# Designs tried in a protein design run: peptides against a protein of PDB entry 5EFW. Part 32

Target 1, 141 residues: chain A of PDB entry 5EFW
Amino acid sequence: TTLERIEKNFVITDPRLPDNPIIFASDSFLQLTEYSREEILGRNARFLQGPETDRATVRKIRDAIDNQTEVTVQLINYTKSGKKFWNLFHLQPMRDQKGDVQYFIGVQLDGTEHVRDAAEREGVMLIKKTAENIDEAAKEL

## One batch from the design tools (peptide; made by RFdiffusion4, then SolubleMPNN)

Design b1_p13_3_s3 (from b1_p13_3, 5 letters changed)
Fold by OpenDDE base, seed 3:
Structure b1_p13_3_s3 (fold): chain B 141 residues (1-141), chain A 13 residues (1-13)
Amino acid sequence: as target 1 above (141 residues)
Amino acid sequence: MRVIRALEPEEFP
């Protein structure tokens, strides 16, 4: 789709379906994670977690979903081949005209290192702006 | 032998 061709690492999930499955994934996200589209569509994105993924950070993501709020965190994720990467992750709800949550937008900034200070602030600004652009693009579909 | 209880994978991602 036009949405899937946006040159950023992102997914859209549907919290109205059982287990909040991925319904869209960008080409860049597939390349980052080493999965095919068929391997991830209809699944919860938790398959990116592994042994070194911090469970308290995952709970912050869960709490944001449950409360229908935005969150920004850094966590260890794993590719299909088992390669670890630092994910600067931003999650936000996509709301309808009534204010009801339709979808979640998840944006990933990958790195070899945990980002801090100015680099973290820059990354956070980038992924938030990306999520806003995805929210607008998804309303036009 | 540490039985790694597979903690049920928490919510996305």
Scores: peptide ipSAE 0.064, ipTM 0.634, DockQ to the pose 0.087
Fold by OpenDDE base, seed 4:
Structure b1_p13_3_s3 (fold): chain B 141 residues (1-141), chain A 13 residues (1-13)
Amino acid sequence: as target 1 above (141 residues)
Amino acid sequence: MRVIRALEPEEFP
């Protein structure tokens, strides 16, 4: 599909299902996180969190889901092997023709360091544009 | 009507 051709780290979640589970994951996301598709489909993406993940940042993500809004944050995530990475994360709702939230799109830009200033702005622009491309590609499904 | 689903602590990602 057009969605499968997006060579970026992303997931799609279904907030209409219990616990807002992952319903789609890109191959790049699987490679980044070291999980198989079978290990993550039907699960909430919280399995990426760990001891150094900032709980106030996670609350901002939760508040965005609860309020059906977009959010952009940086947080520590963990691979399956327990490797830490900085995730420049963007979340946005995917809405239907009525304006009702159908899905959430989550886009991840991984890094070894917390990005700031110009590098953060560039990363944010990239992940937001990626989320828009995913939104358009998913309307064809 | 805000359906406060008690979503488990600490959602995504």
Scores: peptide ipSAE 0.108, ipTM 0.663, DockQ to the pose 0.276; fails the geometry check
Fold by OpenDDE base, seed 5:
Structure b1_p13_3_s3 (fold): chain B 141 residues (1-141), chain A 13 residues (1-13)
Amino acid sequence: as target 1 above (141 residues)
Amino acid sequence: MRVIRALEPEEFP
Protein backbone atom coordinates (compact mmCIF):
# COMPACT_ATOMS: atom_id res chain seq x y z
CA THR B 1 0.00 0.00 0.00
CA THR B 2 1.06 3.69 -0.14
CA LEU B 3 1.46 3.54 3.68
CA GLU B 4 3.85 0.58 3.42
CA ARG B 5 6.14 2.68 1.21
CA ILE B 6 6.75 5.24 3.97
CA GLU B 7 10.16 4.21 5.32
CA LYS B 8 9.75 5.95 8.71
CA ASN B 9 9.01 4.95 12.28
CA PHE B 10 5.27 5.33 12.71
CA VAL B 11 2.05 3.84 14.01
CA ILE B 12 -1.63 4.46 13.38
CA THR B 13 -4.06 4.05 16.28
CA ASP B 14 -7.84 3.83 16.52
CA PRO B 15 -9.26 6.04 19.31
CA ARG B 16 -12.75 4.65 18.58
CA LEU B 17 -11.60 1.28 19.97
CA PRO B 18 -11.02 0.59 23.69
CA ASP B 19 -7.61 1.88 24.87
CA ASN B 20 -6.67 3.50 21.49
CA PRO B 21 -4.86 0.42 20.09
CA ILE B 22 -2.23 0.32 17.37
CA ILE B 23 -3.89 -0.80 14.13
CA PHE B 24 -0.87 -0.23 11.86
CA ALA B 25 2.89 -0.26 12.54
CA SER B 26 5.64 0.43 10.01
CA ASP B 27 8.44 -2.10 9.49
CA SER B 28 10.93 0.52 10.72
CA PHE B 29 8.95 0.91 13.96
CA LEU B 30 9.06 -2.86 14.52
CA GLN B 31 12.83 -2.85 13.93
CA LEU B 32 13.36 0.12 16.28
CA THR B 33 11.28 -1.34 19.09
CA GLU B 34 12.36 -5.00 18.63
CA TYR B 35 8.74 -6.24 18.70
CA SER B 36 6.88 -8.38 16.18
CA ARG B 37 3.76 -7.06 14.50
CA GLU B 38 1.66 -9.64 16.37
CA GLU B 39 3.06 -8.37 19.71
CA ILE B 40 2.00 -4.78 18.88
CA LEU B 41 -1.26 -4.81 16.92
CA GLY B 42 -4.34 -4.33 19.08
CA ARG B 43 -2.28 -2.87 21.99
CA ASN B 44 -1.81 0.64 23.30
CA ALA B 45 1.73 1.95 22.61
CA ARG B 46 2.44 2.49 26.37
CA PHE B 47 4.60 -0.68 26.36
CA LEU B 48 7.43 1.59 25.10
CA GLN B 49 7.50 3.35 28.49
CA GLY B 50 9.80 2.46 31.36
CA PRO B 51 11.40 3.65 34.61
CA GLU B 52 13.05 6.79 33.17
CA THR B 53 10.06 7.82 31.03
CA ASP B 54 8.90 11.23 32.26
CA ARG B 55 5.31 10.95 33.48
CA ALA B 56 4.55 14.64 32.93
CA THR B 57 5.53 14.20 29.26
CA VAL B 58 3.28 11.12 28.99
CA ARG B 59 0.42 13.22 30.45
CA LYS B 60 0.91 15.75 27.63
CA ILE B 61 0.42 12.92 25.11
CA ARG B 62 -2.72 11.74 26.93
CA ASP B 63 -4.10 15.28 27.10
CA ALA B 64 -3.56 15.67 23.34
CA ILE B 65 -5.46 12.42 22.66
CA ASP B 66 -8.30 13.40 25.01
CA ASN B 67 -8.51 16.88 23.43
CA GLN B 68 -8.04 15.53 19.87
CA THR B 69 -5.03 17.80 19.25
CA GLU B 70 -1.47 17.42 17.99
CA VAL B 71 1.54 17.24 20.33
CA THR B 72 5.32 17.05 19.92
CA VAL B 73 7.48 15.86 22.83
CA GLN B 74 10.73 14.06 23.65
CA LEU B 75 10.66 11.10 26.02
CA ILE B 76 12.66 8.03 27.00
CA ASN B 77 11.34 4.85 25.44
CA TYR B 78 12.52 1.26 25.73
CA THR B 79 12.94 -1.54 23.21
CA LYS B 80 11.79 -5.09 23.96
CA SER B 81 15.35 -5.87 25.15
CA GLY B 82 15.24 -2.87 27.52
CA LYS B 83 17.49 -0.55 25.47
CA LYS B 84 16.72 3.10 26.16
CA PHE B 85 16.35 5.63 23.38
CA TRP B 86 15.22 9.24 23.12
CA ASN B 87 11.99 9.43 21.17
CA LEU B 88 11.24 12.73 19.47
CA PHE B 89 7.56 11.95 19.11
CA HIS B 90 4.83 13.68 17.14
CA LEU B 91 1.17 12.76 17.38
CA GLN B 92 -1.70 14.23 15.37
CA PRO B 93 -5.33 13.32 14.69
CA MET B 94 -6.39 12.07 11.27
CA ARG B 95 -9.79 13.58 10.50
CA ASP B 96 -12.49 12.62 8.03
CA GLN B 97 -14.24 15.00 5.60
CA LYS B 98 -16.65 16.02 8.40
CA GLY B 99 -13.74 16.89 10.73
CA ASP B 100 -14.31 13.89 13.02
CA VAL B 101 -11.23 12.07 14.36
CA GLN B 102 -10.81 8.67 12.75
CA TYR B 103 -7.26 7.77 13.78
CA PHE B 104 -4.13 9.09 15.44
CA ILE B 105 -0.80 9.16 13.63
CA GLY B 106 2.28 8.70 15.82
CA VAL B 107 5.74 9.36 14.34
CA GLN B 108 8.98 8.53 16.16
CA LEU B 109 12.44 9.92 15.57
CA ASP B 110 14.89 7.86 17.61
CA GLY B 111 18.17 9.11 19.03
CA THR B 112 20.88 8.30 21.54
CA GLU B 113 20.54 11.73 23.16
CA HIS B 114 17.96 14.39 23.83
CA VAL B 115 18.04 16.75 20.84
CA ARG B 116 17.96 20.54 21.34
CA ASP B 117 18.06 23.81 19.44
CA ALA B 118 18.58 23.47 15.67
CA ALA B 119 18.66 19.65 15.75
CA GLU B 120 15.33 19.57 17.61
CA ARG B 121 13.74 22.02 15.15
CA GLU B 122 14.97 19.93 12.21
CA GLY B 123 13.69 16.71 13.80
CA VAL B 124 10.30 18.30 14.54
CA MET B 125 10.01 19.51 10.95
CA LEU B 126 10.85 16.01 9.68
CA ILE B 127 8.38 14.11 11.88
CA LYS B 128 5.58 16.62 11.20
CA LYS B 129 6.15 16.32 7.45
CA THR B 130 6.13 12.53 7.82
CA ALA B 131 2.80 12.68 9.69
CA GLU B 132 1.28 14.75 6.86
CA ASN B 133 2.52 12.20 4.30
CA ILE B 134 0.92 9.40 6.35
CA ASP B 135 -2.35 11.35 6.64
CA GLU B 136 -2.43 11.83 2.86
CA ALA B 137 -1.50 8.19 2.16
CA ALA B 138 -4.20 6.91 4.54
CA LYS B 139 -6.93 9.02 2.84
CA GLU B 140 -6.24 7.13 -0.39
CA LEU B 141 -7.32 3.86 1.32
CA MET A 1 -8.41 -5.16 50.37
CA ARG A 2 -7.97 -2.12 48.09
CA VAL A 3 -5.57 -3.21 45.38
CA ILE A 4 -3.73 0.03 44.78
CA ARG A 5 -3.52 -0.36 41.04
CA ALA A 6 0.00 0.63 40.19
CA LEU A 7 -0.45 3.82 38.15
CA GLU A 8 -1.47 2.37 34.81
CA PRO A 9 1.25 3.66 32.51
CA GLU A 10 -0.55 6.52 30.81
CA GLU A 11 -1.65 6.18 27.20
CA PHE A 12 0.64 6.24 24.16
CA PRO A 13 4.08 5.81 23.71
Scores: peptide ipSAE 0.071, ipTM 0.634, DockQ to the pose 0.088; fails the geometry check
Fold by OpenDDE base, seed 1:
Parts: structure tokens; sequence; C-alpha cells
Structure b1_p13_3_s3 (fold): chain B 141 residues (1-141), chain A 13 residues (1-13)
């Protein structure tokens, strides 16, 4: 599919299902997180959180889901092996032609360090543009 | 015994 060809770290979730599970994960996301597709699909993405994940940052993600809004944050995530990485994360709702939320798009930019200033702005621009490309590609399905 | 429900980990990564 057009979605499968997007060489970026992303997931699509279904907020209409219990616990907003992942329904699609890119190959790059599986490589980043060290999980198989079978281990990811049907789960809420919270399994990426760990001891150093900031709870106030996670609340901003929840508030965006509850309010059906976009959010961009940086947080500590963990791979399957327990390796920490900085996730520059963008989430946005995917809406139908009526304006109803069908899905959420989550885009991840991984790094060894918390990004700031120009590098943060560049990363935010990249992940937002990626989310728009995913939104368009998913409308063609 | 109050089972402190472990704060359900907040949604998404």
Amino acid sequence: as target 1 above (141 residues)
Amino acid sequence: MRVIRALEPEEFP
C-alpha cells in the first residue's frame, strides 16, 4: 500500500476500539522499537514508556487524544531490550470527510539526546510533514 | 487493603 512505502517511524491507532490500539505500524517503527508486528498490533503504544518517561509529558499526549487535537512532545521511550531513546513525538487525529476522528497518527523521531533550538524545529517540521503524508496516503485506502 | 490501582499507564507512547 502507499502507507507501507513511507520510510518513517509511525503508527496508526484506532480510538474507536477499547484502549486506542495500534492497527498499523511501519517497518521502521518495528526496527526502532525492536518489536515484531505481531507484538505491536492490537496494543496501546504505552509499552514504550518506562521509569524515566516524564508523566506530565504523557498527560499532554492523553489530553490531546481526549480533546481530539494534535500534540508535539519529547519523551524518553524504551526499546524491547530496554534501551532508552529520546522520542520527538507528534500525534494528530485523522478525520473523515464529515470531520469525525477515525484514527490517530503517531510519528516518532528517535535520538540519543534531547533535541533543542534549530534541531528541534527541524525535527518538528519533519515529523509534522510525515504525519500529513500519512494522512493523505490513508485517505486513498 | 486498598489495592492501589497502579495508575493505569497513560495512553500512547
Scores: peptide ipSAE 0.086, ipTM 0.636, DockQ to the pose 0.102

Design b1_p13_3_s4 (from b1_p13_3, 6 letters changed)
Fold by OpenDDE base, seed 2:
Structure b1_p13_3_s4 (fold): chain B 141 residues (1-141), chain A 13 residues (1-13)
Amino acid sequence: as target 1 above (141 residues)
Amino acid sequence: MRKITALEPEEFP
């Protein structure tokens, strides 16, 4: 599909299902996180969190989901092997023609360090642009 | 005693 051609770290979730599960994961996301597709589909992405994941940052993501808004944050995530990475994360709702939320799009930019200033701005522009490309590609399904 | 209801499962990611 057009969606499968997006060579970025992303997932799509369904907030209309119990626990807002992942319904799509990109191949790059599977590679980053060290999970199989079968291990991820139908689960909430909270399995990426661990001991050093900032709970106040996770709460901003929760608040954005509850309010059906976009959010951009940086948080520690963990691979299946327990490797830490900094996730520059963008979440946005995907809306139908009526304006109702159908899905959430989550885009991840991974790094070894927390990014700041110009590098953060560049990363944010990249992940937001990626989310818009996913939103358009997902409307074709 | 208010049971501290289990931390709502923190959402995605």
Scores: peptide ipSAE 0.113, ipTM 0.636, DockQ to the pose 0.097; fails the geometry check
Fold by OpenDDE base, seed 1:
Structure b1_p13_3_s4 (fold): chain B 141 residues (1-141), chain A 13 residues (1-13)
Amino acid sequence: as target 1 above (141 residues)
Amino acid sequence: MRKITALEPEEFP
């Protein structure tokens, strides 16, 4: 599909299903997180959280979902093997032709360090542009 | 048995 050709770390979630489960994950996201597609599909993405994940940052993500808004944050996530990484994360709602939220798009930029200043701005531009490309590709399906 | 206090369902990711 056009979605399968997007060589970025992303997921699509369905907020109309119980617990807003992942319904699509990119191959790059599976490689980053060290999970199989079978292990991820139908689950809420909170399995990426761990001991050093900032709970105030996770609350900002929850508030954005509840309010059906976009958010951009940095948080610690964990791979299946328990390796921590910095996730520069962007979430936005995907709306139907009526303006109702159909899905959420989540885009991840991974790193060994917390990014700041120019590197953060560049990363934010990249993940936001990626989310727009996913939104466009998902509307064609 | 440590009740793992159900992490309040903190949403994605």
Scores: peptide ipSAE 0.080, ipTM 0.632, DockQ to the pose 0.095; fails the geometry check
Fold by OpenDDE base, seed 3:
Structure b1_p13_3_s4 (fold): chain B 141 residues (1-141), chain A 13 residues (1-13)
Amino acid sequence: as target 1 above (141 residues)
Amino acid sequence: MRKITALEPEEFP
């Protein structure tokens, strides 16, 4: 599909299913996180969190899901091997023609460091543009 | 002994 050809780190989740599970993951996301597709499909992506993941930042993500809004944050995530990375994360709802939320799009920009200033603004622009491309590609599903 | 407070299952990621 057009969606499968997006060479970015992303997931699509279904909030209409119990626990908002991952229903799609990009090959790049699998490579980043060191999980197989079978290990993550049907699960909530909270398995990326760990001891140094900031709980106030995770609450902002939860609040955005609950309120059906977009959010952009930076948080510590963990690979399957336990490697830490900084995730510049963008989440946005995908809405149907009625304006009802069908899915959430999560886009990850990984890094070894917390990004700030110009680098953060550039990263945010990139992940937001990626989320819009995913939204358009997923309308073909 | 830190009690592993069961991390309330917070939303993704």
Scores: peptide ipSAE 0.090, ipTM 0.638, DockQ to the pose 0.076
Fold by OpenDDE base, seed 4:
Structure b1_p13_3_s4 (fold): chain B 141 residues (1-141), chain A 13 residues (1-13)
Amino acid sequence: as target 1 above (141 residues)
Amino acid sequence: MRKITALEPEEFP
């Protein structure tokens, strides 16, 4: 699919299903997280959280889901092996032609460090642009 | 090697 050709880290979730499970994950996402597709499909993405994941940042993600809004945050996530990484994350709702939320698009940018200033702005622009490309490609779902 | 999000907070009760 056009969606499968997006060489970025992303997931698509279905908020209409119990616990807003991952319904799609990019190959790059699987490689980063060290999970198989089978290990993550049908699960809520919260399994990437761990001890150093900031709970106030995670609440911002919840609030964005509950309010059906976009959010951009940085948080610590963990791979399957327990390796921590900073996650520059963007979440946005994917809406139908009526404006109803069908899915959430989660996009993630790489790095070992918390990014700030110009590097953060550049990263945010990149993940937002990626989310728009996913939204367009996901209209085929 | 790229960053990834947990879409929801701590333990659902």
Scores: peptide ipSAE 0.049, ipTM 0.674, DockQ to the pose 0.166; fails the geometry check

Design b1_p13_4_s1 (from b1_p13_4, 5 letters changed)
Fold by OpenDDE base, seed 5:
Structure b1_p13_4_s1 (fold): chain B 141 residues (1-141), chain A 13 residues (1-13)
Amino acid sequence: as target 1 above (141 residues)
Amino acid sequence: MLKISVWDADDLP
């Protein structure tokens, strides 16, 4: 679809379905993570976690989902081949006109390095802006 | 169905 071809690392999940599964993944996200689309769709977004993934950071993500709020974190993830990468990640709810949560949008910064200071701030601004753009583009879902 | 993706918790109590 057109949405899949957006050249950003992102997924859309459906919290109204059991276990908040991924319903959409960009081509870039598939390339980053080394998974196929069929391996990802219909599954929860936890498969990229591994031994060095900080559990307190994962809890922040879970809390944001449960509270239907946005969150921005940086955590270790693993590709299908087991390669570690730093994921600067932003999650936010997509709400309908009544204010009810329909989906979550998750955006990952381009690259795999741990970012700090000015680079982190810049990355955060970028992924937040990207999430807003995806929100607008995905209104037809 | 396998549970896979980037951000959500898989083993929280």
Scores: peptide ipSAE 0.102, ipTM 0.666, DockQ to the pose 0.199; fails the geometry check
Fold by OpenDDE base, seed 1:
Structure b1_p13_4_s1 (fold): chain B 141 residues (1-141), chain A 13 residues (1-13)
Amino acid sequence: as target 1 above (141 residues)
Amino acid sequence: MLKISVWDADDLP
């Protein structure tokens, strides 16, 4: 689909289904994580976590989902092959015309290193803008 | 290589 071909790392999840599964993933996300589309659709995104993923950071993500708010964090994730990477991640709800949450959009920065200071601020601006663009594009489907 | 984050709290060891 047109949405799948957006050259950004993102997924869309459905919190109305059991365990908030991934219902959409970009080609870039699949390349980054080393998973096929068939391997990730219908699963909760937690499969990217591992031994060095910070639990307190993951709790911030859970709290944002439960409260239907946005959050931006950095955390260690793992590819299918077990390779660690630092992930600058932004999550926000996608709302319908009535204001009810339909989906969550998760956007990941295209990087392997922990980013700080000006680089972090720039990355945050980029992934937030990307999330807004995805929200708009998904409404047209 | 681009790298991406995970969400939801319940699968940390």
Scores: peptide ipSAE 0.113, ipTM 0.663, DockQ to the pose 0.152; fails the geometry check
Fold by OpenDDE base, seed 2:
Structure b1_p13_4_s1 (fold): chain B 141 residues (1-141), chain A 13 residues (1-13)
Amino acid sequence: as target 1 above (141 residues)
Amino acid sequence: MLKISVWDADDLP
């Protein structure tokens, strides 16, 4: 599918289902996080959080979900094996023709390092652009 | 209320 051809780190979640589970994950995302597709489909992706994940940053994500808005943040996430990495990600709702939220799209920047300044700005532009591409492709779901 | 998505924390009390 068009969605499967997007070679970026991303997931799609369904807020209409209990606990807003992951319904799609890219191969790159699975490789980065060290999970199989079977291990994460149907789960809320909070399993990527750990001891050093900033709770205030997580609250920003929660607020964006609750308000059905987009958010862009960096936070510590953990792989299946417990390795820490910096996750620069963008989350945005995908809306239907009526303006109702159908899905959430989460896009992570390539890499595991904290990015700052010009590199952060460039990364944000990239993940936002990717999210728009996913939004268009996800209309086929 | 939408439940927390992919990178969201555990439900805060």
Scores: peptide ipSAE 0.124, ipTM 0.697, DockQ to the pose 0.306; fails the geometry check
Fold by OpenDDE base, seed 3:
Structure b1_p13_4_s1 (fold): chain B 141 residues (1-141), chain A 13 residues (1-13)
Amino acid sequence: as target 1 above (141 residues)
Amino acid sequence: MLKISVWDADDLP
């Protein structure tokens, strides 16, 4: 789809379906994570977690989903081949015209490094802006 | 091993 071809690392999930599965993944996200589209569509986005993924950070993500709020975190994720990477991740709900949550948008910063200070702030601004752009693009489909 | 990104807590309680 046109949405899948957006040159950013992102997924869209459907909380109205059991286990909030991924319904869209960008080509860039597939390249980053080393998965095929077929391997991830219809599954919950918890695959990338592993031994060094901070459970307290994961709980922040869960809380944001449960509360239908946005969150921005950094956490260790793993590619299909088992490579670790730092994921600066932003999650936000996509709401319909009635204000009900329709989807969640998850955006990952370009790159695999842990970022701090000014670089982190810049990255956060970028992925938040990207999420807004995806929100707009998804409404046009 | 398949690992989807971003979000949800492991099925681990």
Scores: peptide ipSAE 0.110, ipTM 0.669, DockQ to the pose 0.178; fails the geometry check

Design b1_p13_4_s2 (from b1_p13_4 with E3K E5S N6V)
Fold by OpenDDE base, seed 2:
Structure b1_p13_4_s2 (fold): chain B 141 residues (1-141), chain A 13 residues (1-13)
Amino acid sequence: as target 1 above (141 residues)
Amino acid sequence: MLKISVPDPDDLP
């Protein structure tokens, strides 16, 4: 599908289902996180969090979901093997033709360090553009 | 407005 051709780290979640589970994950996301597709489909993406994940940053993500808004944050995530990485994360709602939220799009840009200034701005532009491409491709869902 | 499920406080990724 057009969605499957997007070579970026992303997931699609369904907030209409209990616990807003992942319903789609890109191959790149699986490679990054070291999970199989079977291990993550139907689960909330919180399994990426760990001891050093900032709870205040996670609350910003939760607030965005509750308010049906977009958010961009950086947080520590963990692979299946327990490796830490910085996740420049963008989340936005996917809306139907009536304006109702159907899904959330989550895009991840991984790095070894917390990025700032010009590097952060560049990363944010990239992940937002990716999210828009996913939104367009996912209209077939 | 579509009613969404209430996720856990430690939502997405």
Scores: peptide ipSAE 0.096, ipTM 0.681, DockQ to the pose 0.418; fails the geometry check
Fold by OpenDDE base, seed 4:
Structure b1_p13_4_s2 (fold): chain B 141 residues (1-141), chain A 13 residues (1-13)
Amino acid sequence: as target 1 above (141 residues)
Amino acid sequence: MLKISVPDPDDLP
């Protein structure tokens, strides 16, 4: 599918299902996080959080979901093996033709450090553009 | 009206 050709770290979640589970994950996301597809489909993406994940940042994500808005944050995430990475994360709602939220698109840009300034702006531009590409590709879902 | 499930406070990555 066009969606499968997007070589970026992303997930699609279904907020209409209990606990907003992951319904699609890119191969790159699986590689990044060290999970199999079977391990993550049908689960909420919170399994990427751990001890150093900032709870206030997670609350910003929650608020965006509740308000059906986009958000861009940086937070610590963990691979299956427990490796930490900085996740420059962008989330946005995918809306149907009526304007109702059908899905959320989550895009992850991983790094070894928290990015600032020009690097942050570049990363944000990239993940937002990726999210728009996913939105277009996922209209067939 | 599809009720969007209230996600857990620790929702998503």
Scores: peptide ipSAE 0.078, ipTM 0.670, DockQ to the pose 0.383
Fold by OpenDDE base, seed 1:
Structure b1_p13_4_s2 (fold): chain B 141 residues (1-141), chain A 13 residues (1-13)
Amino acid sequence: as target 1 above (141 residues)
Amino acid sequence: MLKISVPDPDDLP
């Protein structure tokens, strides 16, 4: 789809379905994570976590979903081949015309190191702007 | 190149 070809790392999930599965993934996301589209569609995105993923950070993501709010965090993720990367992650709800949560948008910025200070602020601005662009594009479908 | 974050056993990434 046009949405899947957006040149950013993102997924869209459906919280109205059991276990909040991925319903869309960008080509860039598939390249980053080393999964095929068929391997990830219909699954919860938790398969990217591993031994060094901070559980307190993950709880912040869960709390944001349960409370239907946005969150921005950094956490360790793993590719299909087991390569670790730092994920600067932003999640936000996509709301319908009534204000009800329809989907979640997850945007990822990868790095070999935990980003700090100016680099972190720049990354956060980028992933938030990307999420807004995805929200707008998805409403036109 | 932008990389994508990983979801929790509780939920996304």
Scores: peptide ipSAE 0.057, ipTM 0.704, DockQ to the pose 0.126; fails the geometry check
Fold by OpenDDE base, seed 3:
Structure b1_p13_4_s2 (fold): chain B 141 residues (1-141), chain A 13 residues (1-13)
Amino acid sequence: as target 1 above (141 residues)
Amino acid sequence: MLKISVPDPDDLP
């Protein structure tokens, strides 16, 4: 789809389905994570977590989903081959005209290290802007 | 069998 071809790392999930599965993934996300589209569609994105993924950070993501709010965190994720990367992750709800949550947008900025200060701020601005662009593009879903 | 997986508290990436 046009959405899937947006040149950013992102997924769209459906919280109205059991276990909030991925319903769309960008080509860039597939390349980053080393998964095929068939391997990830219909699954919860937790398969990116591993031994060094901070559980308190994961809880912040879960709390944001449960509360239908946005969150921005950095956490260790793993590719299919087991390679670690730092994920500067932004999640936000996509709402309908009534204000009801339809989807979640997850945007990933990958790196070899945990980013701080100015670099973190820049990354956060980028992934938030990306999420807004995806929200606008996904209104046709 | 669609495993109605009880949502694992470890949701999303």
Scores: peptide ipSAE 0.091, ipTM 0.673, DockQ to the pose 0.220

Design b1_p13_4_s3 (from b1_p13_4, 4 letters changed)
Fold by OpenDDE base, seed 1:
Structure b1_p13_4_s3 (fold): chain B 141 residues (1-141), chain A 13 residues (1-13)
Amino acid sequence: as target 1 above (141 residues)
Amino acid sequence: MLKISVPDADDLP
């Protein structure tokens, strides 16, 4: 689909299904994580977590989903091969015309290091803008 | 090429 070919790393999840599974993943996301689309679709995104993933940061993501709010965090994730990377992550709800949450959009920026200061602010701006663009594009489908 | 990662939503109830 046109959405799948967006040159950004993102997923769309369905909180109305059991365990809020990934229902869409961009080509870039598959390349980053080293998974095939078939390996990812229908699964909760938690498979990217590992031993060094901060549990308090993961709780912030959970709380945002439960409260149907956006969140921006940095956490350690793992590729299929077990390579660690820093994930600057933004999550936001996608709402229908009635204002009900239909989906969540997750946008990720990878790095070898934890980003701070100006680099973090720039990354946050980028991933938030990307999430907005995805929200708009997904409403037109 | 920016590689962007997914947050693991742990324990969505």
Scores: peptide ipSAE 0.060, ipTM 0.686, DockQ to the pose 0.107; fails the geometry check
Fold by OpenDDE base, seed 4:
Structure b1_p13_4_s3 (fold): chain B 141 residues (1-141), chain A 13 residues (1-13)
Amino acid sequence: as target 1 above (141 residues)
Amino acid sequence: MLKISVPDADDLP
């Protein structure tokens, strides 16, 4: 599908299901996180969090979900093997023709450092553009 | 029993 051709780190979640589980994950996301598809489908993406993940940043994500809004944050995530990475994360709702939230799109840009200034702006532009591409691709399904 | 999302639960990555 067009969605499957997007070579970026992303997930789609279903907020209409208990605990907003992952219902789609890109191959790149699986590679980044070191999980199989079977290990993550039907789970909330919180399994990427760990000891150094900032709880205030996680609260911003939760608030965005509750308010059905987009958010962009940077947080520490962990691979299956316990490797830390900085996740420049963008979340946005996917809405139906009536304007109701059907899904959330989560896009991850990984790095070894917390990015700022020009690098942050560039990363934000990239992940937002990716999220829009995913939104459009998912409407064709 | 399906786990209900608790408002105070950490969500997404």
Scores: peptide ipSAE 0.095, ipTM 0.677, DockQ to the pose 0.204
Fold by OpenDDE base, seed 3:
Structure b1_p13_4_s3 (fold): chain B 141 residues (1-141), chain A 13 residues (1-13)
Amino acid sequence: as target 1 above (141 residues)
Amino acid sequence: MLKISVPDADDLP
């Protein structure tokens, strides 16, 4: 499918199911996070959080989900092996023709450092564009 | 290696 051909770090979650589980993960996301597909499908993506993940930033993500809005943040995430990375994360709702939220799209840009200024803006543009491509591809499925 | 799970963690990455 067009969705399966997107070579970016992303997940699709289903907020209509208990605990907003991951229902799709890209191969790149699995490679980044060091999880198998079987280990993450049907689970909430919070397993990427750890000791240095900022709780106030996580609350911004929660608020966006609850309000059915988009959000862009940077937070510490952890691989399965416990390696830390900075996640420039963008989340947005995927809506149906009636405007009802069907899914959330989460896009991850990983890095060794917290990005600022021009680099942050560039990363934000990239992950937002990716999210729009995923939104369009998922509507065709 | 063991999966990371953080108790009382909220939604998504």
Scores: peptide ipSAE 0.089, ipTM 0.691, DockQ to the pose 0.113
Fold by OpenDDE base, seed 2:
Structure b1_p13_4_s3 (fold): chain B 141 residues (1-141), chain A 13 residues (1-13)
Amino acid sequence: as target 1 above (141 residues)
Amino acid sequence: MLKISVPDADDLP
């Protein structure tokens, strides 16, 4: 499966470039966030954050990047028009054949509420599976 | 373990 055929909200970032910019964004992600591809490529995804985005949750994402680990969190994000949504977000490193981190995969599941319990577990399974599909698709390119 | 350094603390969504 090619990256462009994965019908989910996701980005790929390059931590080897200054400020870990987005190098790929899915069409669904563009629709969700209300940005064009040209507005997003080459930028750090922090533009989705706003006044009500929990800074401690953002620090968990940062720590995962620094430690080259996966993380799953929920945080408030904002569309280009300033609409708030809950983002069930999963991040994981994409590694080369040597085991070195080449990219990060970010997968977003949007919602109107902070999901809990069974709904959270289901969402987490979905976004993790999506991230694995992206990882495999990116290896084929 | 190699740490990835990026300039800003508030990375990704």
Scores: peptide ipSAE 0.098, ipTM 0.682, DockQ to the pose 0.385; fails the geometry check

